# Designs tried in a protein design run: peptides against a protein of PDB entry 4QMF. Part 55

Target 1, 175 residues: chain A of PDB entry 4QMF
Amino acid sequence: ESSFMTLFPKYRESYLKTIWNDVTRALDKHNIACVLDLVEGSMTVKTTRKTYDPAIILKARDLIKLLARSVPFPQAVKILQDDMACDVIKIGNFVTNKERFVKRRQRLVGPNGNTLKALELLTKCYILVQGNTVSAMGPFKGLKEVRRVVEDCMKNIHPIYHIKELMIKRELAKR

## One batch from the design tools (peptide; aimed at target 1 I163)

Design b2_p30_5_s4 (made by RFdiffusion4, then SolubleMPNN; from b2_p30_5 with T1M D3P N6K T8S E21K E28K E29K)
Fold by OpenDDE base, seed 3:
Structure b2_p30_5_s4 (fold): chain B 175 residues (1-175), chain A 30 residues (1-30)
Amino acid sequence: as target 1 above (175 residues)
Amino acid sequence: MFPFEKLSEEEKEEILEKALKELEEELKKE
């Protein structure tokens, strides 16, 4: 029997309560049990005797991880699909200065979120910038590209250079 | 959540061109 637990911040509690029945129903299809502990502020998933696919518990682990990082349920639940992967990129440890951190994080998003939207299109990934993490969902190739752009941005490499490169690659792939 | 998978190729190009122009302008200001 395998079990995984993740903590979530207090501000996420209200939302998680509203969608937990949907989480339970989604995991029941795979015979994965789940528990929302509001006192501890944790989510737990575990296999049961009826769990047939042993790998699904890892998907369930990723699901609660994404939910804890503010990914909405309709998007997060897609992680249970075989062809969907995810990555949670920690960005809070690249810069100690708060103002510098905020500035670099804002570069990832861009004016009206247009930079982030472009990156999503180019990598075919869902991307959410929240707090000290960037959550991404999509194909493995796209996820690798997202991580590169995100980490380089936090290292003071402007996203424009990667966006231009990805745009060129996209055009070449159409031929 | 941005439903980019339902966009036409023309719409995708417009989004990319706009984003690139904005990035170029920001780089000039920095």
Scores: peptide ipSAE 0.560, ipTM 0.923, DockQ to the pose 0.629
OpenDDE base, seeds 1, 2, 4, 5: peptide ipSAE 0.560, 0.553, 0.560, 0.546; ipTM 0.924, 0.922, 0.925, 0.921

Design b2_p30_6 (made by RFdiffusion4)
Pose (drawn by RFdiffusion4):
Structure b2_p30_6 (pose): chain A 175 residues (1-175), chain P 30 residues (1-30)
Amino acid sequence: as target 1 above (175 residues)
Amino acid sequence: EEEEEEEELLEKALEEMEEQLKEEEEEEEE
């Protein structure tokens, strides 16, 4: 009955092609069927007659979505857990110009990826920047904070204010 | 040891962001 599909870019195909056996196995635990269409370049997840809880298909949809945005499989299967949520943030329709987009995304990740790592430490979330998207995984509150930072960064508001704020909040909680 | 390394990284990340913000302000003034 329930079926969700997603598209993936070609540079990702090879990785998925070699780890797909691990994906259907992880999904087999929940009795969710999945197909990988190479010609179309897509992934599909479906519920079956023998699926215990059909709602997990939503999580399965998130899994393949994370896989389409260059999130590594070991990190991605965590979405099949309970205390895990995700958010794939689209950053394409903020800037019409290409140079400025790269400027702001690079500002989002920063030198040596430090500021991006700093966000991971402060929001307690896994964050991955790829092409037109920023994929996030972890606690719901931290996810809200990540979306806030990313969206406000793709708009010309620098992440420094946010990082400082989160640092102050953290030290205040330390007390 | 890991917590100390994370603090050092955070301090460095703040310094890097402050330098970048200053450069962006100078570019806007120009």

Design b2_p30_6_s1 (made by RFdiffusion4, then SolubleMPNN; from b2_p30_6, 11 letters changed)
Fold by OpenDDE base, seed 5:
Structure b2_p30_6_s1 (fold): chain B 175 residues (1-175), chain A 30 residues (1-30)
Amino acid sequence: as target 1 above (175 residues)
Amino acid sequence: SEEKKEEELLEKAIKELEEELKKEEEEKKK
């Protein structure tokens, strides 16, 4: 039997408690067991003797990973769908200067969140910027594009250059 | 159409990003 555990920050505890029954119900449909440990601050998912799909445990792992990184349950639970993939991009190690880190992270969001919205539309992904990670959900091709834009942004390449490139590619694909 | 609305949103986003980038470049020169 397979088991996966993820830690979550203290500020997520109240929210996770409120939605945990919904998590349990969603995973029960696939015969996956789950545990919320408030003392340790962890979520665990496990296969059972009744689990028939070996791949679903990996999706369950991704579910708790997304929840730990502040993705809301109604969005995170979509990871259990066959055509949905996700990526958690670590952005905290690209720069040592805190002020520079905050500035580059803010560029991903942009004024009124318009940069992020444009990127979501062009890649057909959901994207959440939180703390030292960017969480994304969507098609594999779109996720690859999101990772490129996010990592390059942390390397001081402004997202506008990639957005323009993606727009050109979109127009070419329509012809 | 939905496609036209998306295109308009993208054009608006690019315009705002270009203005932001210009401001950042000007700040670097000072």
Scores: peptide ipSAE 0.206, ipTM 0.771, DockQ to the pose 0.831
OpenDDE base, seeds 1, 2, 3, 4: peptide ipSAE 0.200, 0.200, 0.206, 0.104; ipTM 0.768, 0.769, 0.767, 0.646; seed 2 fails the geometry check

Design b2_p30_6_s2 (made by RFdiffusion4, then SolubleMPNN; from b2_p30_6, 12 letters changed)
Fold by OpenDDE base, seed 5:
Order: C-alpha cells, then sequence, then structure tokens
Structure b2_p30_6_s2 (fold): chain B 175 residues (1-175), chain A 30 residues (1-30)
C-alpha cells in the first residue's frame, strides 16, 4: 500500500478543518483513506485494500499538496479529474535578496492581478501565487508554459515578453 | 463573443504591463 504525507503551515489549519469532511468524501469515492493531523500539522493520503486504480493515489497526493499551498478546495479537488494536471513551482531559491524576491513575485500578479489573469487565459490554467510557491492547474502544455514564465520572471525576465509571445502563437493557431 | 472579450482583456493587460515596465526602467536609470 502507498502513502503520502505533506506538511501545512499553521495559518491553514482553520480552513483545512472546515473542509476536511469534503476532502474525506471526495477521496472515499476512490477508496483512498486520509488523515488530518492537527498536532503535527500534516495531511496524509493512503491506498486501501479496496483501492482499484493505482494512479488515483498520485492525484490524492497532488490534492493535499495543493491544499497545503492555499489552493481552495473547490479548485483543488478538480485534480482528481483524469484530464487535469498540476504543478507547484518553487520560486524562493532564485534570489537571495528579499526585496528583489518580493518585487519579482509581484510582477507575476501585476496591477490589479491583470498579468496573472492574462497568463491564465493564454495557458488555460488556474494559477495561484502564494509565499515561496506558484501553484498551477490545467493542461500539460499550459503548465509547461506557466513554469517557463514563472521561472524566467524570477530570473528577471518580465512576464510581458512571454505574454506577447503567447498572444502571437494564439493568433497563428487560429489561422 | 467570449473570444472578443478575452482579446480585449489581453490588450488591456498588455497596456498596463507596458506602463509598469516603463516605470521600472526609469527607476533603474536613477
Amino acid sequence: as target 1 above (175 residues)
Amino acid sequence: SKEEEEEKLLEEAIKELEEELKKEEEEKKK
């Protein structure tokens, strides 16, 4: 039997407690067991003897990973769908200067969140910027594009250059 | 249409990003 565990920050505890019954119900449909440990601050998913799909445990792993990174349950639970993939991009290690890190992270969001919205539309992904990670959900091709834009942004390449490139590609695909 | 609305949103986003980028470049010169 397979088991996966993820830690979550203290500020997520209250929210996770409120939605945990919904998590349990969603995973029960696939015969996946789950545990919320408030003492350790962890979530665990595990296969049971009744689990018939060996791949679903990996999706359950991704579910708790997304929840730990502040993705809301109604969005995170979509990871259990066959056509949905996700990526958690670590952005905390690209720069050592805190001020520079904050500035580059803010560029991903942009004024009024319009940069992030544009990127979501062009890649057909859901994107959440939180702390030292960017969480994304969507098609594999879109996720690859999101990772490129996010990592390049942390390397001081402004997202506008990639957004313009993606717009050109979108127009070419319509022809 | 939905496609036309998305195109408008993208155009507005690019405009705002270009203005932001210009401001950042000007700050680097100082």
Scores: peptide ipSAE 0.242, ipTM 0.797, DockQ to the pose 0.840
OpenDDE base, seeds 1, 2, 3, 4: peptide ipSAE 0.239, 0.238, 0.239, 0.126; ipTM 0.796, 0.794, 0.791, 0.672; seed 2 fails the geometry check

Design b2_p30_6_s3 (made by RFdiffusion4, then SolubleMPNN; from b2_p30_6, 12 letters changed)
Fold by OpenDDE base, seed 1:
Structure b2_p30_6_s3 (fold): chain B 175 residues (1-175), chain A 30 residues (1-30)
Amino acid sequence: as target 1 above (175 residues)
Amino acid sequence: SKEEEDKKLLEEAIEELEKELKEEEEEEKK
């Protein structure tokens, strides 16, 4: 039997408590067991003897990983679908200066979230910028593009450059 | 079409972002 555990930050505890029954119900459909440990601040998923698809445990692992990084349950639970993948991109180690870090992170979101919305549309991904990570969900190709844009942004390459490039590629693909 | 609408939204977003980027660069030069 396989088991995976992830830690979550204290500020996420209240929300996780609120939605944990929904998590349990979603995983029960696949005969995956789960535990929320409020003392340790961890989530655990486990296969059972009734688990039919052994690969579903990897998706359950990804589910708790996404939840730990502030992805809302209605979005995170979509990871259990066959066509959905995810990525958690660490952005906290690219810049040591706090002010510069905040500025570059804000560029990922943009005014009124327009930069993020544009990236989501072009990559067909869900994207959430939170703390020192960016969480993304969608097709593998789109996730690869998201990671490139996010990392380059933290390296002081403005997302607009990539947005323009993605738009050109989209137009060329229509031919 | 939805695709054309998305394109228009993206173009408008790019225009806004370009304007903000220029303003930010000008402020950094001061």
Scores: peptide ipSAE 0.251, ipTM 0.806, DockQ to the pose 0.623
OpenDDE base, seeds 2, 3, 4, 5: peptide ipSAE 0.250, 0.247, 0.249, 0.244; ipTM 0.804, 0.802, 0.804, 0.799

Design b2_p30_6_s4 (made by RFdiffusion4, then SolubleMPNN; from b2_p30_6, 14 letters changed)
Fold by OpenDDE base, seed 4:
Structure b2_p30_6_s4 (fold): chain B 175 residues (1-175), chain A 30 residues (1-30)
Amino acid sequence: as target 1 above (175 residues)
Amino acid sequence: SEEKKNEELLKEAIKQLEEELEEEEEEEKK
């Protein structure tokens, strides 16, 4: 039997408690067991003897990973779908200076969230910028693009350059 | 259409981002 565990920050505890029954129900459909440990601050998913598809445990792993990184349940649960992939991009280690980190992270969001919205549209991904990570959900191609833009942004390459490039590629693909 | 709406949103987003970039560059020069 396979098992995966992820830790979550204290500020997520209240939310996770409120949605855990929904998590349990969603995973029960796949005969995956789950445990919320409030003392340790962890979520665990496990295969059972009734698990039909052993690969679903990897989806369950991704689910709890996304939840730990503040992705809301209605969005995170979509990871259990076969056509949905995800990526959790660590951004906290690119820059040591806190102010510079915050500035570059803010560039990913942009004024009124327009940068993020543009990226979501162009990549067909859901994107959440939170803390030291960017969580994304969508097609593999789109996720690769998101990771590139996010990492480059943290390396001081402004997202506008990638957005323009993606728009050009989109127009060319229509021909 | 939704596609047309998205295109307009993208154009506006680019405009705003270009303005923001220019402002940041000007601030860094000071």
Scores: peptide ipSAE 0.223, ipTM 0.781, DockQ to the pose 0.833
OpenDDE base, seeds 1, 2, 3, 5: peptide ipSAE 0.211, 0.212, 0.211, 0.203; ipTM 0.774, 0.774, 0.770, 0.771

Design b2_p30_7 (made by RFdiffusion4)
Pose (drawn by RFdiffusion4):
Structure b2_p30_7 (pose): chain A 175 residues (1-175), chain P 30 residues (1-30)
Amino acid sequence: as target 1 above (175 residues)
Amino acid sequence: EEDEIIFQAIYEMGGEEELEELKEEIEEIE
């Protein structure tokens, strides 16, 4: 009955093609069927007659969505867990110009990826920047903070204020 | 190790001014 599909770019195809057997196996634990269409360049997840809890299909949808945005499989299967949520943030429709977009996304990740890593340490979330999206995984609150930072960064508001605020909050909690 | 990364990230975005301001605020908290 329930079926969700997503598209993936070609540069991702090779990776998925070699790790797909590991995906259908992880999904087989929940009795969710999955197909990989190479010509169309898509992934599809479906529920079956023998699926115990159909609601997990939502998680399965998230899994393939994370796989379409260059999130590594070992990190991605964690979405099938309970205390895990995700958020794939679209950053494409903030800037009409290409140069400014790269400027702000590069500001989002920063030198050596340090400021991006700093966000991972402060929001306690896994964050991955790829093309037109920023994929995040972890606690709901930290996810809200990540979306806030990313969205406010793609708008010309610098991440430094947010990182300072989160650092102050963390030290206040340390007490 | 995590604190060093965070402080380095703040320094890369704002230099000594923003880093020293944050350290002063942390000392006030302490």

Design b2_p30_7_s1 (made by RFdiffusion4, then SolubleMPNN; from b2_p30_7, 15 letters changed; failed a check: too like the target's own chain)
Amino acid sequence: EDEKIILEAIRDLGGEKALNELLEELEKIR

Design b2_p30_7_s2 (made by RFdiffusion4, then SolubleMPNN; from b2_p30_7, 12 letters changed)
Fold by OpenDDE base, seed 4:
Structure b2_p30_7_s2 (fold): chain B 175 residues (1-175), chain A 30 residues (1-30)
Amino acid sequence: as target 1 above (175 residues)
Amino acid sequence: SDDEIILQAILDLGGEEELNKLLEELEKIR
């Protein structure tokens, strides 16, 4: 049997407590057991003797990973679908200067969140910028593009370049 | 629309100049 654990930050505890019954119910459908440990600040998922799909435990792992990074449950639970993949991109190590980090992270979001929304539309992904991570959910091809844009942005390459490129690529694909 | 959101993002980030450049390129493709 397989088991995976993830730690979550303290500020996430209250939310996780409120939705944990929903998490349990969603995973029960797949005969995956789960535990919320408020003392340790961890979430655990594990297979049971009734777990039929061996791959679902990996999706359960991804679910708790996404939840730990502030992805709302209604979105995070979609990871249990076969056609949905995810990526948690660590962005905190690209820049040592806090102010520079905040500026570059904000650049990903843009005015009124329009930059991020444009990126979501072009990659067909859900994207959440939170803390030191960017969480993304969607098709593998889209996720690759998201990671590229996110990492490049943290390397001081403006997202506008990628957005224009993706727009052009999309138009070319219609031919 | 989705396209309007994307174009607005480009306008916000790069101004009318960058938007026009993109539109010109898109027109060549279409």
Scores: peptide ipSAE 0.622, ipTM 0.947, DockQ to the pose 0.947
OpenDDE base, seeds 1, 2, 3, 5: peptide ipSAE 0.615, 0.615, 0.617, 0.613; ipTM 0.945, 0.946, 0.946, 0.945

Design b2_p30_7_s3 (made by RFdiffusion4, then SolubleMPNN; from b2_p30_7, 13 letters changed)
Fold by OpenDDE base, seed 2:
Structure b2_p30_7_s3 (fold): chain B 175 residues (1-175), chain A 30 residues (1-30)
Amino acid sequence: as target 1 above (175 residues)
Amino acid sequence: MDEEIILQAIYDLGGEKELNELLKELEKIR
């Protein structure tokens, strides 16, 4: 048997309580057990004797990881699909200055969220910028691009450069 | 529609200059 646990921040508790029945139901379809521990502030997923696909536990692990990082359940649960991958990118350690951090993080989002939307479209990913992490869901190739853009942004490379690059690459791929 | 969103993002970030530069390059590829 396999088991995975993730901690979640206190501010996430209320939401997780609200959706936990839905989490349970979604995982039950795969015979994965789950536990929400409000005292410890943790989520746990476990295989059972009836788990047929041993690999699904890894997706369940990813599910609780995404939920811990503020991804809404309707989006996060898609990780259980075979064609869906995810990445949780820690961005809080790139810049120690809070103001600089906030500024660079905001560049990822851009005016009216359009920068982020553009990145989502170009990478075919869902992207959520929250706190000290960026959560992404989508195809593996797209996720790789997202991570590059996100990390570069935190390293003071403006996303516009990557957006233009991705547009060009997309056009070239049509040839 | 998706392209328009992306182009708008470019414009918002870099203005007409950056947008035109991109468009020019895209046209060269097409």
Scores: peptide ipSAE 0.609, ipTM 0.947, DockQ to the pose 0.868
OpenDDE base, seeds 1, 3, 4, 5: peptide ipSAE 0.596, 0.604, 0.603, 0.599; ipTM 0.945, 0.946, 0.947, 0.946

Design b2_p30_7_s4 (made by RFdiffusion4, then SolubleMPNN; from b2_p30_7, 13 letters changed)
Fold by OpenDDE base, seed 2:
Structure b2_p30_7_s4 (fold): chain B 175 residues (1-175), chain A 30 residues (1-30)
Amino acid sequence: as target 1 above (175 residues)
Amino acid sequence: MDEEIILQAIYDLGGEKELEELLKELAKIR
């Protein structure tokens, strides 16, 4: 038997309450049990006697991790699919100055969100920038690229250079 | 359409210079 728990911030509580029945239903299909603890501010997933695929618990773990970091349920639940992976990148510790942090984080998003959209397209990932984390979902190769761009951005390497690089790589891959 | 979005993003971030540079690089590959 396996169990995983994640804490979530208080501001997420209201939303999680609204979607928890949907979470339960999605996990029930895999015979994974789940618990929302509003007092502790935690989500727990656990295998049951009826759990057939032991690996699904790891995806359930990822599901609650994504939900804790503000990924909407309709997107987060896709993690239960075999071909979907995720990454939660902590960005809050790269810069001590708050203003600098905000500025670099904003570079990831860009004007009208176009930088982020470009990154999503090039990596074939979903990307959410929220608070002190960036959540990404997609293929492993894409996730690796996302992490590189995100971390480099927080290290003051502008995403534009990565976008150009990814475009070139994409073109080369068409050969 | 996807390419247009990406190119627009590059233009927004780096202007005509950065866009032209990329287009030249892509042209060499294509």
Scores: peptide ipSAE 0.624, ipTM 0.949, DockQ to the pose 0.870
OpenDDE base, seeds 1, 3, 4, 5: peptide ipSAE 0.615, 0.617, 0.622, 0.616; ipTM 0.948, 0.948, 0.949, 0.948; seed 4 fails the geometry check

Design b2_p30_8 (made by RFdiffusion4)
Pose (drawn by RFdiffusion4):
Structure b2_p30_8 (pose): chain A 175 residues (1-175), chain P 30 residues (1-30)
Amino acid sequence: as target 1 above (175 residues)
Amino acid sequence: MEEEIEELEKQLSEEEIEEIEEELEEIFEE
């Protein structure tokens, strides 16, 4: 009955093609069927007659969405867990110009990826920047903070204010 | 945003603020 599909770019195909057996196995634990269409370049997840809890299909949809945005499989299967949520942030329709987009996304990740790592440490979330999207995984509150930072960064508001605020909140909680 | 940060800093010691500023410099170092 329930079926969700997503598209993936070609540079991702090789990786998925070699790890797909691991995906259908992880999904087999929940009795969710999955197909990888190479010509169309898509992934599909479906519920079956023998699926225990159909609602997990939503998580399965998130899994293949994370796989389409260059999130590594070992990190991605965690979405099938309970205390795990995700958020794939679209950053494409903020800037019409290409140069400025790269400027703000690079500002999002920063030198040596430090500021991006700092966000991971402060929001307690896994964050991955790829092309037109920023994929996040972890606690709901931290996810809200990540979306806030990313969206406010793709708009010309620098992430330094946010990082300082989160650091102050963290030290205040240490007390 | 700045006003909220100033209010939050009032609840910190001078040493804690200096540590936070040093850490920010390291994060945003080019």

Design b2_p30_8_s1 (made by RFdiffusion4, then SolubleMPNN; from b2_p30_8 with E3K E4R Q11K E14K E19K E25K E29K)
Fold by OpenDDE base, seed 3:
Order: structure tokens, then sequence, then C-alpha cells
Structure b2_p30_8_s1 (fold): chain B 175 residues (1-175), chain A 30 residues (1-30)
């Protein structure tokens, strides 16, 4: 039997407690067991003798990973669908200067979140920028594009440039 | 990777950003 554990930051504890019954019900449909450990600050998922699809444990692993990175449950639970993939991009180590990090992260979001919204629309992904990670959910092709834009942004390539390129590609695809 | 960064690096002025944001408005209406 397979088991996966993910640690979560303390500020997520209250929220995770409130939605954990919903997590349990969602995973029960696949005969996956789960445990919320408030002392350790961890979530665990594991297969049972009744688990019919052993591959679903990997999606359960992704579910708790997304929840740990502040993705809301109604969105995160979609990872259990066959056609949904995700990526958690670590952005905290691209630059050592904190001010530079904050500025580059803010460029990714943009004024009123419009830059990020544009990227979501063009890649057909859900994207959440939180702390030192960017969580994305969607098709594999879209996720690949998101990772490129996010990493390049942290490497001082402005995301608006990539968004313009994606817009051009979209227009060309309509022809 | 450094070569890729140099090739893709683009410093956009405030005016250039504003122009692209205007283009995006139509997408948000859809």
Amino acid sequence: as target 1 above (175 residues)
Amino acid sequence: MEKRIEELEKKLSKEEIEKIEEELKEIFKE
C-alpha cells in the first residue's frame, strides 16, 4: 500500500480543519484514506485494500500538495479528474534579494491581477501566486507555458512580453 | 540557459505595458 505526506504552514491550519470532512468525502469515493495531523502540521493520503485504481493515489498526493499551497478546496479537488493536471512551481530561489523577488513576483500578478488573469485565459489554467510558490492547474500544454512564463519572470523577463507572444499564437490559431 | 535568458530578456517601458493592457481589455470582455 502507498502513502504520501505533505507538510503545511501553520496559517493554513484553520482553513484545513474546516474543509477536511469534504476532503475525506472526496477521497472516500476512490477508497483513499486521509489523515490531518494538527500537531505535526501534515496531511497524509494512503491507499486501502479497497482502492481499485492504484494510480489515483498520485492525484491524492497532488491534492494535499495544492491544499498546502493555499489552493481552495473547490478548485484543488478538481485534480482528481482524469483530464486535470497540476504544477507547483518553486519561485523562492531564483533571486537572493528579497526586494527584487517581491518586485518580480508582483510583475507576474500585475495591476489588479490583470497580468495573471490574461495568462490564465491564454493557457486555460488556474494560477495562484502564493508566497514562494505558484500553483497551476490545467492541461499539460498550458502548464508548460505557465512554468516558462513564471520562471522567466523570476529571471527578469517581463511576463507581458510572453503574454503578447501567446496572444499572437492565439490569433494565428483562429486562422 | 544564460543564452536563452539573454535572447528572451525584455525590459518594457511603462508605456509599452499600458498599450498591451489596452489590447487585453477585449479578451476580458469575452
Scores: peptide ipSAE 0.052, ipTM 0.596, DockQ to the pose 0.125
OpenDDE base, seeds 1, 2, 4, 5: peptide ipSAE 0.031, 0.025, 0.030, 0.029; ipTM 0.575, 0.552, 0.568, 0.557

Design b2_p30_8_s2 (made by RFdiffusion4, then SolubleMPNN; from b2_p30_8 with E3K E4R Q11E E18K E23K E25K E29A)
Fold by OpenDDE base, seed 2:
Structure b2_p30_8_s2 (fold): chain B 175 residues (1-175), chain A 30 residues (1-30)
Amino acid sequence: as target 1 above (175 residues)
Amino acid sequence: MEKRIEELEKELSEEEIKEIEEKLKEIFAE
C-alpha cells in the first residue's frame, strides 16, 4: 500500500474542514482513502485493495499538496484529470531580505493582479501566489514557463520581460 | 495581494480574456 501525507498551515483548517467530504467523495471514485487530522494539521491519502490504477495515488498526493497551499477545491480537484499537471514552486529561499522578498513576490502579481493574469493567459495555467510558494496547474509546457518566470522574478528579473517574450511567440504562432 | 477564495474559484470569462489580450497589445505596441 502507498501512502502520502502533507502538513497544512493553521489558517487552512476551517476551509479544509468545510470541503473534506467533497475531497473524500472525489477520491472514493478512484478507491483512494483519505484522512484529515486536525490535531496534527495533516492530510493523508492511501491506496486500498480496491485501487485499480496505481498512478492515481500520485495525483491524490498532488491534490492534498495543492489544498495545503491554499488552492481552492474546485480548482485543485482538477489534478485528478489525466491531462492536468501541477507544480508547487518554493520561492521563500531565493531572497533572505524579507522586504526584498515581498517586493519581488508582488511583482509576480502586479497592479490589480494583471501581471499574474497575463501569465496565466499566456501559459494556459492556473497560478496562485501564496506565502512562500507559487502553485500552478496546467499543461506541462505551460508549467515549465511558469516556473521559469517565477524563479527569475525572485532573482530580480521582472516578469514583464518574459510576458513580452511569450506574447511575441504567441503572435508568431498565429501567423 | 492575496486573492480571496471567491476570486480564486471564479474562472475568466471570454470577455475578460479578450480584455486582457487587448491590454497586452496596448502595453507592448510598437
Scores: peptide ipSAE 0.065, ipTM 0.552, DockQ to the pose 0.056
OpenDDE base, seeds 1, 3, 4, 5: peptide ipSAE 0.053, 0.025, 0.024, 0.025; ipTM 0.555, 0.516, 0.522, 0.514; seed 4 fails the geometry check

Design b2_p30_8_s3 (made by RFdiffusion4, then SolubleMPNN; from b2_p30_8, 8 letters changed)
Fold by OpenDDE base, seed 5:
Structure b2_p30_8_s3 (fold): chain B 175 residues (1-175), chain A 30 residues (1-30)
Amino acid sequence: as target 1 above (175 residues)
Amino acid sequence: MEERIEELEKKLSKEEIEKIEKELKKIFEK
């Protein structure tokens, strides 16, 4: 039997308690067992003898990982779909200066969130900027682009340049 | 450099996002 565990921060506890029955129901459809441990602050997913596709446990692993990083359940549960992938990009170690980190992270969002929205549209991904991570969900090609833009942003390459590049690529595909 | 970036960011209005969305629909529906 395969199992995976993810720790979650205390501030997520109330929300996770609220949606855990929905998590259980979603995973039961695939015969994946799950446990929420409020004392330890962990989520666990496990295969069972009735699990038909053993690979689904990896999707379940990703589900709890996304939930731990503040992705809401209605979005996170989509990871169980075959055509959906995800990536959790750690951004906290690129810059040591806190002020510089905050500034670069804010560039990913942009005024009124428009920079992030543009990136989501161009990559066909869902993107959530939270704390020291960026969570993304979508097609593999799109996720690769998101990771590049996010990491480059932390390396002081403004997202606007990548957005322009992506727009040009789309224009070329229009021909 | 930063001033130029700020100018570019201002161009990414809600209206611009809507234009991008429309353009993407046209491209990917072909």
Scores: peptide ipSAE 0.108, ipTM 0.643, DockQ to the pose 0.057
OpenDDE base, seeds 1, 2, 3, 4: peptide ipSAE 0.037, 0.071, 0.022, 0.049; ipTM 0.543, 0.584, 0.571, 0.587

Design b2_p30_8_s4 (made by RFdiffusion4, then SolubleMPNN; from b2_p30_8 with E3K E4R E18K E23K E25K E29A E30K)
Fold by OpenDDE base, seed 5:
Structure b2_p30_8_s4 (fold): chain B 175 residues (1-175), chain A 30 residues (1-30)
Amino acid sequence: as target 1 above (175 residues)
Amino acid sequence: MEKRIEELEKQLSEEEIKEIEEKLKEIFAK
């Protein structure tokens, strides 16, 4: 039997309490057990003797990881689908200056969220910028591109550069 | 130095960035 646990920040407690029955029901379909510990501030997923697919526990692990990083349940639960992957990119350690960090993180979103929307469209990924992490869900190829853009952004390469390149590639593929 | 060179080569002017951002604004306008 396999078990995975993740801690969640206090500000997520209220939300997680409200959706935990839905989490339980989604995981029950795969015979994965789960526990929400409000005292410790943790979520746990476990295989059971009735778990058929041994790999589903890894997806359950990813589910609670995404939930801990503020991904809403209706989106996070899609990780249980076979064709869906995810990545949680830590961005808080690229720069020491707080103001510089905030500015670079804001570049990922852009005016009216248009930069992020463009990146989501071009990579076919869902992307959430929250705190010191960027959570992404989608195909592996798309996730690879997202990680590159996010990390480069924190290294002072503007996301628009990559978006421009992706747009050009998309147009060329139509010919 | 290699990383720094790559960064410099990939930098766009602020004007170019603004131009593309405006284009995106038009595309996603509702």
Scores: peptide ipSAE 0.204, ipTM 0.695, DockQ to the pose 0.097
OpenDDE base, seeds 1, 2, 3, 4: peptide ipSAE 0.112, 0.104, 0.172, 0.065; ipTM 0.644, 0.641, 0.685, 0.586

